# Designs tried in a protein design run: peptides against a protein of PDB entry 5ONS. Part 121

Target 1, 181 residues: chain A of PDB entry 5ONS
Amino acid sequence: MFKKFDEKENVSNCIQLKTSVIKGIKNQLIEQFPGIEPWLNQIMPKKDPVKIVRCHEHIEILTVNGELLFFRQREGPFYPTLRLLHKYPFILPHQQVDKGAIKFVLSGANIMCPGLTSPGAKLYPAAVDTIVAIMAEGKQHALCVGVMKMSAEDIEKVNKGIGIENIHYLNDGLWHMKTYK

## One batch from the design tools (peptide; made by RFdiffusion4, then SolubleMPNN)

Design b2_p23_4_s3 (from b2_p23_4, 10 letters changed)
Fold by OpenDDE base, seed 1:
Structure b2_p23_4_s3 (fold): chain B 181 residues (1-181), chain A 23 residues (1-23)
Amino acid sequence: as target 1 above (181 residues)
Amino acid sequence: EEKKKEEEMEKLEKEFEKFEEES
């Protein structure tokens, strides 16, 4: 989603959200990420305005005090940014790729099944279309936010093709935005 | 060309390792 993304070229505008809209978004976030509920007031304090950065290709980024928190495309599901995920690693279920897959993930490539079934990888139960944090063997921080294109069961069984779609990865265009006021 | 691509990927891994160490 952000492989060819540049803040100067791809951001259109920024709008401040009304209280009612913020409440709706918070409810959506809790539905998607139940574990976030106790932390939501810390992530999105009531006193702080919530903004949407509108980008090309119908990408929207939810921000508070300049911090990029979540993003979505075409009013689809919200994804946490890696920066938020690093602060709150439990927001997403995890999958772990082996050491050899790291370089490919960081190039924006989708995660292939062998990178999730090989020694050093850890594959946890997850359904198709589940948004997941991609961890790496021997590393502490998520390097990617992805979407399961196959169930964990099918990844193990078939062990061929795209297991997880790479949506947002470390050092992509979104990562390099850092903040937006 | 393939060698150049591999070198770029190694650079990406190194940058990630650096990030891990600095965090």
Scores: peptide ipSAE 0.524, ipTM 0.908, DockQ to the pose 0.934
Fold by OpenDDE base, seed 4:
Structure b2_p23_4_s3 (fold): chain B 181 residues (1-181), chain A 23 residues (1-23)
Amino acid sequence: as target 1 above (181 residues)
Amino acid sequence: EEKKKEEEMEKLEKEFEKFEEES
């Protein structure tokens, strides 16, 4: 989603959200990520304005105090930014790729099934369309936010093709935005 | 071209290692 993304070229505008809209977004976030509920007031304090950075290709980035928290495309599901995920790694279920897959993930490539079934990988139960944090063998921090294109069960059984779609990865265009005020 | 891609990917891995060390 952000492989060729540049803040200067791809950001259109920024709007401050009304309280009613913020409430709706918070409810959606809790629905998508139940584990975030106890932390949501810390992530999005009531006293702080919430903004949406509107980008090209119908991408919207949710921000608080300049921090990029979540993003979505075409009013689809929200994804946490890697920066938020690093602070709250439990927001997403995890999948771990093997060492060999790291370079490909960091180039924006989708995660192939063998990279999730190899000895260095760890594949956890997850349904299709689940948003997941991509971890790497021997590494502490998530390097990617992805979406399951196959269930974990099917990845193990079929072990061929795209297992997880790469949505946002370390050092992509979104990562380099850092903040937006 | 393949060599260039491999070199770029190696750089990406090193950048990730650096990030891990600094975090």
Scores: peptide ipSAE 0.528, ipTM 0.910, DockQ to the pose 0.944
Fold by OpenDDE base, seed 3:
Formats: structure tokens, sequence, C-alpha cells
Structure b2_p23_4_s3 (fold): chain B 181 residues (1-181), chain A 23 residues (1-23)
């Protein structure tokens, strides 16, 4: 989603959200990520304006005080940014790739099934379309936010093709954006 | 060209390792 993303070239505008819209978004976030509920007041304090940064390709980034929190495309599900995920790693279920897959993930490549079934990888139960944090063998911080294209069960059984779609990864265009005020 | 791509990937891995250490 952000392989060729540049803040100067791909941001269209920024809008400040009304309180009613913010409430709706918070409810949606709780539905998507139940574990975030106790933390939402810290992540999105009531006193702080919430903004949507509108980008090309129908990408929207939810921001508070310039911090990039969540993003979505074409009004689909919200994804946490890696920066938020690093602060709240429990927001997403995890999957772990082996060491060899790291360089490919960091290049924006999708995660292939063997990278999730090999020694050093850890595959946890997850259904298709589940948004997941991609961890790496021997590393503490998520390097990618992805979406399960196969269930964990099917990844183990078939062990061929794209297991997880790479949506946002460390050092992509969104990562380098850092803040937007 | 493929060598350059691999070198870039290695650089990215090192940057990630640095990030891990500094975080």
Amino acid sequence: as target 1 above (181 residues)
Amino acid sequence: EEKKKEEEMEKLEKEFEKFEEES
C-alpha cells in the first residue's frame, strides 16, 4: 500500500473530524480490535482533535496531534500503523517469519507460506482476512502489518503461495512520514 | 542489478537491527 508513498506527492488534504464521527470510528476500532478499548482514551484523548489525512489511491490516515495511528483504504478495515503497534503490540494477533524472510518483507514482498512454516517461524491460528502483526525470528518489534490471505491451517497444509499480504512495513512511505500536523 | 537489490535488502536488515537496538 505504501511502497511508492511519499508525503509530499501522495497527500491530498487533511480534515478535522467532528465528535460524532470520532465516536463512530472509536466504536469501529473496538469492534475490530477489542483489546484496544482500555487504551483508546490514551491513544485518542477526548481533548485532542482527530484528523484524517486523505491520500491518493483512496488511502486515509487517522491522526491525533500529528501522530499517525490508523489507516484504511477505500473505507475498508482500519489497520494500525507500525508506530502505534510498537507502543501497543497486543492490538493485533501475531505471526512470525523466519530470519530469511526479513529482507523480503522489508522490501514490501508478500509473505509466502514457507516463510511461515519453516524453522524459526511461528504460525498461530488465524482465519482468512485477519489483520496481523508480522514478527521476525529473534526480533522484538513488528516489521510489518499484514492480512491473512490463507488461514493458518491452510498455510500449514498447502504450504505454497501467498500466506499473508504485506500492507505496511518498516521503512515504507508511511513509516517515513512519521508525523503529520 | 540483482546484486544491487540484495545489497539494498541487506542494508534494510541492518537498519532494522539498529532500530531494534535503539528502541
Scores: peptide ipSAE 0.530, ipTM 0.910, DockQ to the pose 0.918
Fold by OpenDDE base, seed 2:
Structure b2_p23_4_s3 (fold): chain B 181 residues (1-181), chain A 23 residues (1-23)
Amino acid sequence: as target 1 above (181 residues)
Amino acid sequence: EEKKKEEEMEKLEKEFEKFEEES
């Protein structure tokens, strides 16, 4: 989603959200990420304006105090930014790729099944379309936010093709955006 | 060309290592 993304070229505008819209978004976030509920007031303090940075390709980035928190495309599900995920690693269920897959993930490549089933990888139960944090063998921080294209069960059984779609990865265009006010 | 791609991949890994160390 952000492989060729540049803040200066791909941001269209920024709007401040109305209270009713913010409430709806918060409810959606809790629905998507139940574990975030106790932390949501810390992440999105009631007193702080919530903004949407509108980008090309119908990408919207949810921001508070300039911090990029979540993003979505075409009013689909919200994804946490890696920056937020690093602060709150539990927001997403995890999958772990092996060491060999790291460089490909960091290039924006989708995660292939063998990178999730090989020694050094850890595959946890997850359904298709689940948004997941991609961890790496021997590393502490998530390097990617992805979406399960196959269930964990099917990844193990089929073990071929795209297991997880790479949505946002370390050092992509969104990562380099850092803040927006 | 393949060598160049591999070098770029190695650079990405090094950048990640650096990030891990500095975090």
Scores: peptide ipSAE 0.532, ipTM 0.911, DockQ to the pose 0.892

Design b2_p23_4_s4 (from b2_p23_4, 13 letters changed)
Fold by OpenDDE base, seed 2:
Structure b2_p23_4_s4 (fold): chain B 181 residues (1-181), chain A 23 residues (1-23)
Amino acid sequence: as target 1 above (181 residues)
Amino acid sequence: KKEEEEKKKEELLELFEKYEEES
């Protein structure tokens, strides 16, 4: 989603959200990420304006105090930014790729099944379309936010093709955006 | 070109490792 993304070229505008819209978004976030509920007031304090940075390709980035928190495309599900995920690593269920897959993920490649079933990888139960944090063998921080294209069960059984779609990865265009006010 | 792509991937890995160390 952000492989060729540049803030200066791909941001269209920024709007401040109305209270009713913010409430709806918060409810959606809790529905998507139940574990975030106790932390949501810390992440999105009531006193702080919530903004949407509108980007090309119908990408919207949810921001508070310039911090990029979540993003979505075409009013689909919200994804946490890696920056937020690093602060709250429990927001997403995890999957772990092996050491060899790291450099490919960091280049924006989708995660292939063998990278999730090989020694050094850890594959946890997850359904298709689940948004997941991609961890790496021997590393602390998530390097990617992805979407399960196959269930964990099918990844193990089929063990071929795209297991997880790479949505947002470390050092992509969104990562380099850092803040927006 | 394949060597350049591999070099770029290695550089990305180094950046990740650096980030891990600095965090």
Scores: peptide ipSAE 0.423, ipTM 0.887, DockQ to the pose 0.966
Fold by OpenDDE base, seed 3:
Structure b2_p23_4_s4 (fold): chain B 181 residues (1-181), chain A 23 residues (1-23)
Amino acid sequence: as target 1 above (181 residues)
Amino acid sequence: KKEEEEKKKEELLELFEKYEEES
């Protein structure tokens, strides 16, 4: 989603959200990520304006005080940014790739099934279309936010093809955006 | 070209490792 993303070239505008819209978004976030509920007032304090940064390709980034929190495309599900996920790593279920897969993920490559079934990888139960944090063998921080293209069960059984789609990864265009005020 | 791509991947890996150490 952000392989060729640049703030200067791909941001169209920024809008401040009304309180009613913010409430709706908060409810949606809780539905998508139940574990975030106790932290949502810390992440999105009531006193702070919430903005949507509108980008090309129908990408929207939810921001508070310039911090990039969540993003979505074409009014689909919200994804946490890696910067938010690093602060709240429990927002997403995890999957772990082996050491060899790291450099490919960091180049924006999708995660192939063997990278999730090999020694050093850890594959946890997850349904298709689940948004997941991609962890790496021997590393603490998620390096990618992805979407399961196969269930964990099918990844183990088939062990061929794209297991997880790479949506947002460390050092992509969104990562380099850092803040937007 | 392939060598340059591989070098870039290694640089990205180094940046990640540095981030891990500094965080």
Scores: peptide ipSAE 0.441, ipTM 0.891, DockQ to the pose 0.932
Fold by OpenDDE base, seed 5:
Structure b2_p23_4_s4 (fold): chain B 181 residues (1-181), chain A 23 residues (1-23)
Amino acid sequence: as target 1 above (181 residues)
Amino acid sequence: KKEEEEKKKEELLELFEKYEEES
């Protein structure tokens, strides 16, 4: 989603949201990520305005005080940014790739099944279309936000092809935005 | 081209390792 993304070229505009819209978004976030509910007040304080940064390809980024929190495309599901995920690593279920897969993920490549079944990888139960945090062997921080293209069960059985789609990764165009006020 | 792509991947890995150390 952000492999060829640049803030200067791909951001269209920014709009401040009304209170009623913010309430609706908060409810959607709690529905998608139930574990975030106790933390949502500090992530999105009631006193602080919430903005949407509109980008090309129908991408929207939710921001508070310039912090990039969540994004979506074509009004689909919300994804947490890696910056938010690093502060709240429990927002997403995890999958772990082996050490050899790291450099490919960081280049924006999709995660192939062998990188999830090999020694050093850890594959946890997850259904198709689940948004997941991609962890790496021997590392602490998630390096990617992805979507399961196969169930964990099928990844293990088939063990070929794309297991997880790479949506947002460390040092991509979204990561380099850092803040937007 | 492939050689240049491989060098870029190694640089990205180094950036990740640096981020891990500075966190």
Scores: peptide ipSAE 0.440, ipTM 0.890, DockQ to the pose 0.934
Fold by OpenDDE base, seed 1:
Structure b2_p23_4_s4 (fold): chain B 181 residues (1-181), chain A 23 residues (1-23)
Amino acid sequence: as target 1 above (181 residues)
Amino acid sequence: KKEEEEKKKEELLELFEKYEEES
């Protein structure tokens, strides 16, 4: 989603959200990420305005005090940014790729099944279309936010093709935005 | 071209490792 993304070229505008809209978004976030509920007031304090950064290709980034929290495309599901995920690693279920897959993920490549079934990888139960944090063997921080294109069961059984779609990864265009006021 | 792409991937890996160490 952000492989060819640049803040100067791809951001259109920024709008401040009304209280009612913020409440709706918070409810959506809790539905998607139940574990975030106790932390939501810390992540999105009531006193702080919530903004949407509108980008090309119908991408929207939810921000508070300049911090990029979540993003979505065409009003689809929200994805946490890696910066938020690093602060709150439990927001997403995890999958772990082996050491050899790291450099490919960091280049924006989709995660192939062997990278999730090989020694050093860890594959946890997850259904198709589940948004997941991609961890790496021997590393502490998620390097990617992805979407399961196969169930964990099918990844193990078939062990061929794209297991997880790479949506957002370290050092992509979104990562380099850092903040937006 | 292939060698350059591999070099870029290795550089990205190094950046990630540095980020891990500095965090």
Scores: peptide ipSAE 0.418, ipTM 0.884, DockQ to the pose 0.890

Design b2_p23_5_s1 (from b2_p23_5, 7 letters changed)
Fold by OpenDDE base, seed 4:
Structure b2_p23_5_s1 (fold): chain B 181 residues (1-181), chain A 23 residues (1-23)
Amino acid sequence: as target 1 above (181 residues)
Amino acid sequence: SEEEEFEKELEELEKEAEKILAE
């Protein structure tokens, strides 16, 4: 989603959200990520305005105090930014790729099944379309925010093809954006 | 410290990512 993204070229505008809209978004976030509820007031303090940075390709980035928190495309599900995920790694369920898959993930490649079933990888139960944090063998930081294209069960059984789609990865265009005020 | 190691890992990962882009 952000492989060719550049803040100067791909950001269209920024809007401040109304209170009612913010409440709706918070409810949606809790629905998507139940574990975030106790932390949501810390992540999105009531006293702080919430803004949406509108980007090309129908991408929207939710920000508070310039921090990029979540993003979505075409009003689909919200994804946490890696920067937020690094602070709150429990927001997403995890999947772990082996050491050899790191370079591919960091290039923006989708995660292939063998990278999730090989020694050094850890595959946890997850349904199709689940947004997941892609962890790596021997690393504490998530490398990528992805979406399960196969269930964990099917990844193990089939063990071929794209297991997880790479949506946002370390050092992509969104990562380089850092903040937006 | 654990905090220092955590931050250091991120720097290393960023460097690795930059190296990959340069290739």
Scores: peptide ipSAE 0.540, ipTM 0.902, DockQ to the pose 0.413
Fold by OpenDDE base, seed 3:
Structure b2_p23_5_s1 (fold): chain B 181 residues (1-181), chain A 23 residues (1-23)
Amino acid sequence: as target 1 above (181 residues)
Amino acid sequence: SEEEEFEKELEELEKEAEKILAE
């Protein structure tokens, strides 16, 4: 989603959200990520304005006090940014790739099934279309936010093709934004 | 500290990512 993303070229505008809209978004976030509920007031304090950074290709980034928290495309599901995920790693279910897959993930490549079934990888139960954090063997920080293109069961059985789509990865265009005020 | 080690890993990963993207 952010392979060719540049803040100066791809950001259109920034709007401050109304209270009613913020409430709706918070409810949606809790629905998508039930574990976030106890932390949501810390992540999005009521006293702080919530903004949406509108980008090209119908991408929207949710921000509070300049911190990039979540993003979505075409009003689809919200994804946490890696920066938020690093602070709250439990927001997403995890999948782990082996050491050899790291370079490919960090280049923005989709995660192929063998990278999830090989020694050093850890594949956890997950349905297709589940948003997941991509962890790596020997690393504590998530490298990528992805979407299951196959169920974990099918990845193990078929073990061929794209297992997880790479949506947001370390050092992509979104990562380089850092903050937006 | 654990916090310092955590930050160090992130920095190392960023550097690694930069090298990969530059290739």
Scores: peptide ipSAE 0.178, ipTM 0.753, DockQ to the pose 0.433
Fold by OpenDDE base, seed 2:
Structure b2_p23_5_s1 (fold): chain B 181 residues (1-181), chain A 23 residues (1-23)
Amino acid sequence: as target 1 above (181 residues)
Amino acid sequence: SEEEEFEKELEELEKEAEKILAE
């Protein structure tokens, strides 16, 4: 989603959200990420305005105090930014790729099944379309926010093709955006 | 400290990512 993203070229505008809209978004976030509920007031303090940075290709980035928290495309599900995920790694269920897959993930490549079934990888139960954090063998930081394109069961069984779509990865255009005020 | 190690890892990962982009 952000492989060729550039803040200067791909950001259209920024709007401050109304309270009612914020409430709806918070509810959606809790629904998507139940574990975030106790932390939501810390992540999105009531006293702080919530903004949406509107980008090309129908991408919207949710920001508070300039921090990029979540993003979505075409009003679909919200994804946490890696920066937020690094602070709150429990927001997403994890999948772990082996060490050899790191370079591919960091290139923006989708995660192939063998990278999730090989020694050093750890595959956890997850359904198709689940948003997941892509961890790596021997690393503490999530490398990528992805979406399961196959269930964990099918990844193990079929072990061929794209297991997880790479949506947002370390050092992509969104990562480099850092903040937006 | 654990915090320092955590931050260091991120820097290393970013460096690795930069190398990949340079290729």
Scores: peptide ipSAE 0.472, ipTM 0.877, DockQ to the pose 0.416
Fold by OpenDDE base, seed 5:
Structure b2_p23_5_s1 (fold): chain B 181 residues (1-181), chain A 23 residues (1-23)
Amino acid sequence: as target 1 above (181 residues)
Amino acid sequence: SEEEEFEKELEELEKEAEKILAE
């Protein structure tokens, strides 16, 4: 989603959200990520304005005090940014790739099944379309936010093809934005 | 400290990612 993304070229505008809209978004976030409910007031303090950065290709980034928190495309599901995920790693269920897959993930490549089934990888139960944090063998930080293209069961059984789609990864265009005020 | 180790890992990952982009 952000492989060729550039803040200067791909951001259209930024709008401040109304209170009612913010409330709706918070409810959506809780629905998607039930575990964040106790933390949502810390992540999005009531006193702080919430903004949407509108980008090309119908990408929207939710920001508070310049921090990039969540993003979505075409009003689909929200994804946490890696920066937020690093602070709150429990927001997403995890999948772990082996050390050999790290370079591919960081190049923006989709995660292939063997990288999830090989020694050093850890594959956890997850259904198709589940948004997941891509962890790596021997690393504490998520490398990528992805979407399951196969169920964990099918990944193990078939063990070839794209298991997880790479949506947002370290050093992509979104990562480089850092802040937006 | 654990915090220092955590930040060090992130820095290393960023450096690795930068090298990959340069390839």
Scores: peptide ipSAE 0.244, ipTM 0.789, DockQ to the pose 0.388

Design b2_p23_5_s2 (from b2_p23_5, 7 letters changed)
Fold by OpenDDE base, seed 3:
Structure b2_p23_5_s2 (fold): chain B 181 residues (1-181), chain A 23 residues (1-23)
Amino acid sequence: as target 1 above (181 residues)
Amino acid sequence: SEEEEFEKELEELEEEAKKILAE
């Protein structure tokens, strides 16, 4: 989503959200990520304005006090930014790739099934279309936010093709934004 | 500290990512 993303070229505008809209978004976030509920007031304090950074290709980034928290495309599901995920790693279910897959993930490549079934990988139960954090063997930080293109069961059985789509990865265009005020 | 080690890993990963993307 952010392979060719540049803040100066791809950001259109920034709007401050109304209270009613913020409430709706918070409810949606809790629905998508039930584990976030106890932390949501810390992540999005009521006293702080919530903004949406509108980008090209119908991408929207949710921000609070300049911190990039979540993003979505075409009003689809919200994804946490890696920066938020690093602070709250439990927001997403995890999948772990082996060491050999790290370079490919960090290049923005989709995660192939063999990278999830190898000895250094850890594949956890997950349905297709589940948003997941891509962890790596020997690393504590998520490298990528992805979407299961196959169920974990099918990844193990088929073990061929794209297992997880790479949506947002370390050092992509979104990562480089850092903050937006 | 654990926090320092955590931050160090992130820095190392960022540097690795930069090198990969530059290739």
Scores: peptide ipSAE 0.280, ipTM 0.806, DockQ to the pose 0.428
Fold by OpenDDE base, seed 5:
Structure b2_p23_5_s2 (fold): chain B 181 residues (1-181), chain A 23 residues (1-23)
Amino acid sequence: as target 1 above (181 residues)
Amino acid sequence: SEEEEFEKELEELEEEAKKILAE
């Protein structure tokens, strides 16, 4: 989603959200990520304006005080930014790739099944379309936010093809935005 | 501070990733 993304070229505008809209978004976030409910007031304090950065290809980035928190495309599900995920690692369920897969993940490549089933990888139960944090063998911080294209069960059984789609990864265009005020 | 330490960790992570891609 952000492999060729550039803030200067791909951001269209930024709007400040009304209170009612913010409330709706918070409810959506809690629905998607129930575990963040106790933390949502810390992540999105009531006193702070919430903005949406509108980008090309119908990408929207939710921001508070310039911090990039969540993003979505075409009003689909919200994804946490890696920066937010690093602060709150429990927002997403995890999958771990082996050492050999790291360079590919960091290049924006989708995660292939063998990288999730080989020694050093850890595959946890997850259904298709589940948004997951991609961890790596020997690394503490998530490298990528992805979406399960196969169930964990099928990844293990078939062990061939794309297991997880790479949506947002370390050092991609979104990562390099850092802040937007 | 905790925030400064956290940002340092992310910076190190970023640099490590760049090195991995350069290998």
Scores: peptide ipSAE 0.545, ipTM 0.908, DockQ to the pose 0.856
Fold by OpenDDE base, seed 2:
Structure b2_p23_5_s2 (fold): chain B 181 residues (1-181), chain A 23 residues (1-23)
Amino acid sequence: as target 1 above (181 residues)
Amino acid sequence: SEEEEFEKELEELEEEAKKILAE
């Protein structure tokens, strides 16, 4: 989603959200990420305005105090930014790729099934379309926010093709955006 | 410290990512 993203070229505008809209978004976030509820007031303090940075290709980035928290495309599900995920790694269920897959993930490549079934990888139960954090063998930081394109069961069984779509990865255009005020 | 190690890892990962982009 952000492989060729550039803040200067791909950001259209920024709007401050109304309270009612913020409430709806918070509810959606809790629904998507139940574990975030106790932390939501810390992540999105009531006293702080919530903004949406509108980008090309129908991408919207949710920001508070300039921090990029979540993003979505075409009003679909919200994804946490890696920066937020690094602070709150429990927001997403994890999948772990082996060490050899790191370079591919960091290039923006989708995660192939063998990278999730090989020694050093750890595959946890997850349904198709689940948003997941892509961890790596021997690393503490999530490398990528992805979406399961196959269930964990099918990844193990079929072990061929794209297991997880790479949506947002370390050092992509969104990562480099850092903040937006 | 654990915090220092955590921050260091991120720096290393970013450097690795930069190298990949340079290729």
Scores: peptide ipSAE 0.479, ipTM 0.881, DockQ to the pose 0.415
Fold by OpenDDE base, seed 1:
Order: C-alpha cells, then sequence, then structure tokens
Structure b2_p23_5_s2 (fold): chain B 181 residues (1-181), chain A 23 residues (1-23)
C-alpha cells in the first residue's frame, strides 16, 4: 500500500474529526481489536483532537498529537501503523517468519507460505482476511502489518504461494512519515 | 539494558531495510 508512497506527493489534506465521528471510530477499533480497549484512552486521550490525513488512493491515516496511529483504505478496516504496533505489540495477532524471510518482508514482498512453515517460523491459527503482525525469528519488533490471504491451516497444507499480503512494512513510505500535524 | 537492546534492534532492522532498498 505504501511502496511508492511519499508524504509530499500523496497527502491531500488533513481534517479534524468531530466528537461523534471519533466515538464511532473508537467503537470500530475496539470491535476490530478487542485487546486495545483498556489502552485506547492512553492512545487517544479524550482531551486530544483526532485528525485524519487524507491521501491519494482513498487512504486515510488516523492521527493524534501528530502520531500516526491507524490507517485504512476506501473506508475499509483499520490497520495499526508499525509505530503504534511497536508500542502495543498485542494489538494484532502474530505470525512469525523465519530469519531468511526477513529481507523479503523488508523489501515489501508478500509473505510466501514456506516462510511461515519452515524451521524458525511460527504459524498461529488465523482465518483468511485476518490482519496480523509479521514477526521474525530472533526479533522483537514487528516487520510488517499484513493480511492473511490463506488460513493458517491452508498455509500449512498447501505450503506454496502467497500466505500473507504485505500491507505496511518497516521503512516504507508510511514509516518515513513519522509524524504529521 | 533491555531498553537499549530493544532500540538497537530497531536501528539494525532499519539499516538492513535501507540496504535492501539500495540494491
Amino acid sequence: as target 1 above (181 residues)
Amino acid sequence: SEEEEFEKELEELEEEAKKILAE
């Protein structure tokens, strides 16, 4: 999603959300990520304005105090940014790739099934279309936010093709934004 | 410290990512 993304070229505008919209978004976030509920007031304090950075290709980035928290496309589901995920690793269910897959993930490549079934990888139960954090063997930081293109069960059985789509990865265009006010 | 090691890992990952993009 952010392979060719540049803040200077792809950001259209930024708007401040009204209270009712913020409430709706918070409810959606809790629905998508139940584990975030106890932390949501810390992540999005009531006293702080919530803004949406509107980008090309119908991408929207949710920000508070300049921090990029979540993003979505075409009013679809919200994805946490890697920066938020690094602070709250439990927001997403995890999948772990082996050490050899790291370089491919960091290049923005989709995660192939063998990288999730090989020694050093850890594949956890997850349905197709589940948003997941891509972890790596021997690393504490998520490398990527992805979406399951196959169920964990099918990844193990088929063990070929794209298992997880790479949506947002370390050092992509969104990562380089850092903050936006 | 654990915090220093944690931050160091991120820096190393970023450097690795930059090298990959430069290839």
Scores: peptide ipSAE 0.539, ipTM 0.900, DockQ to the pose 0.409

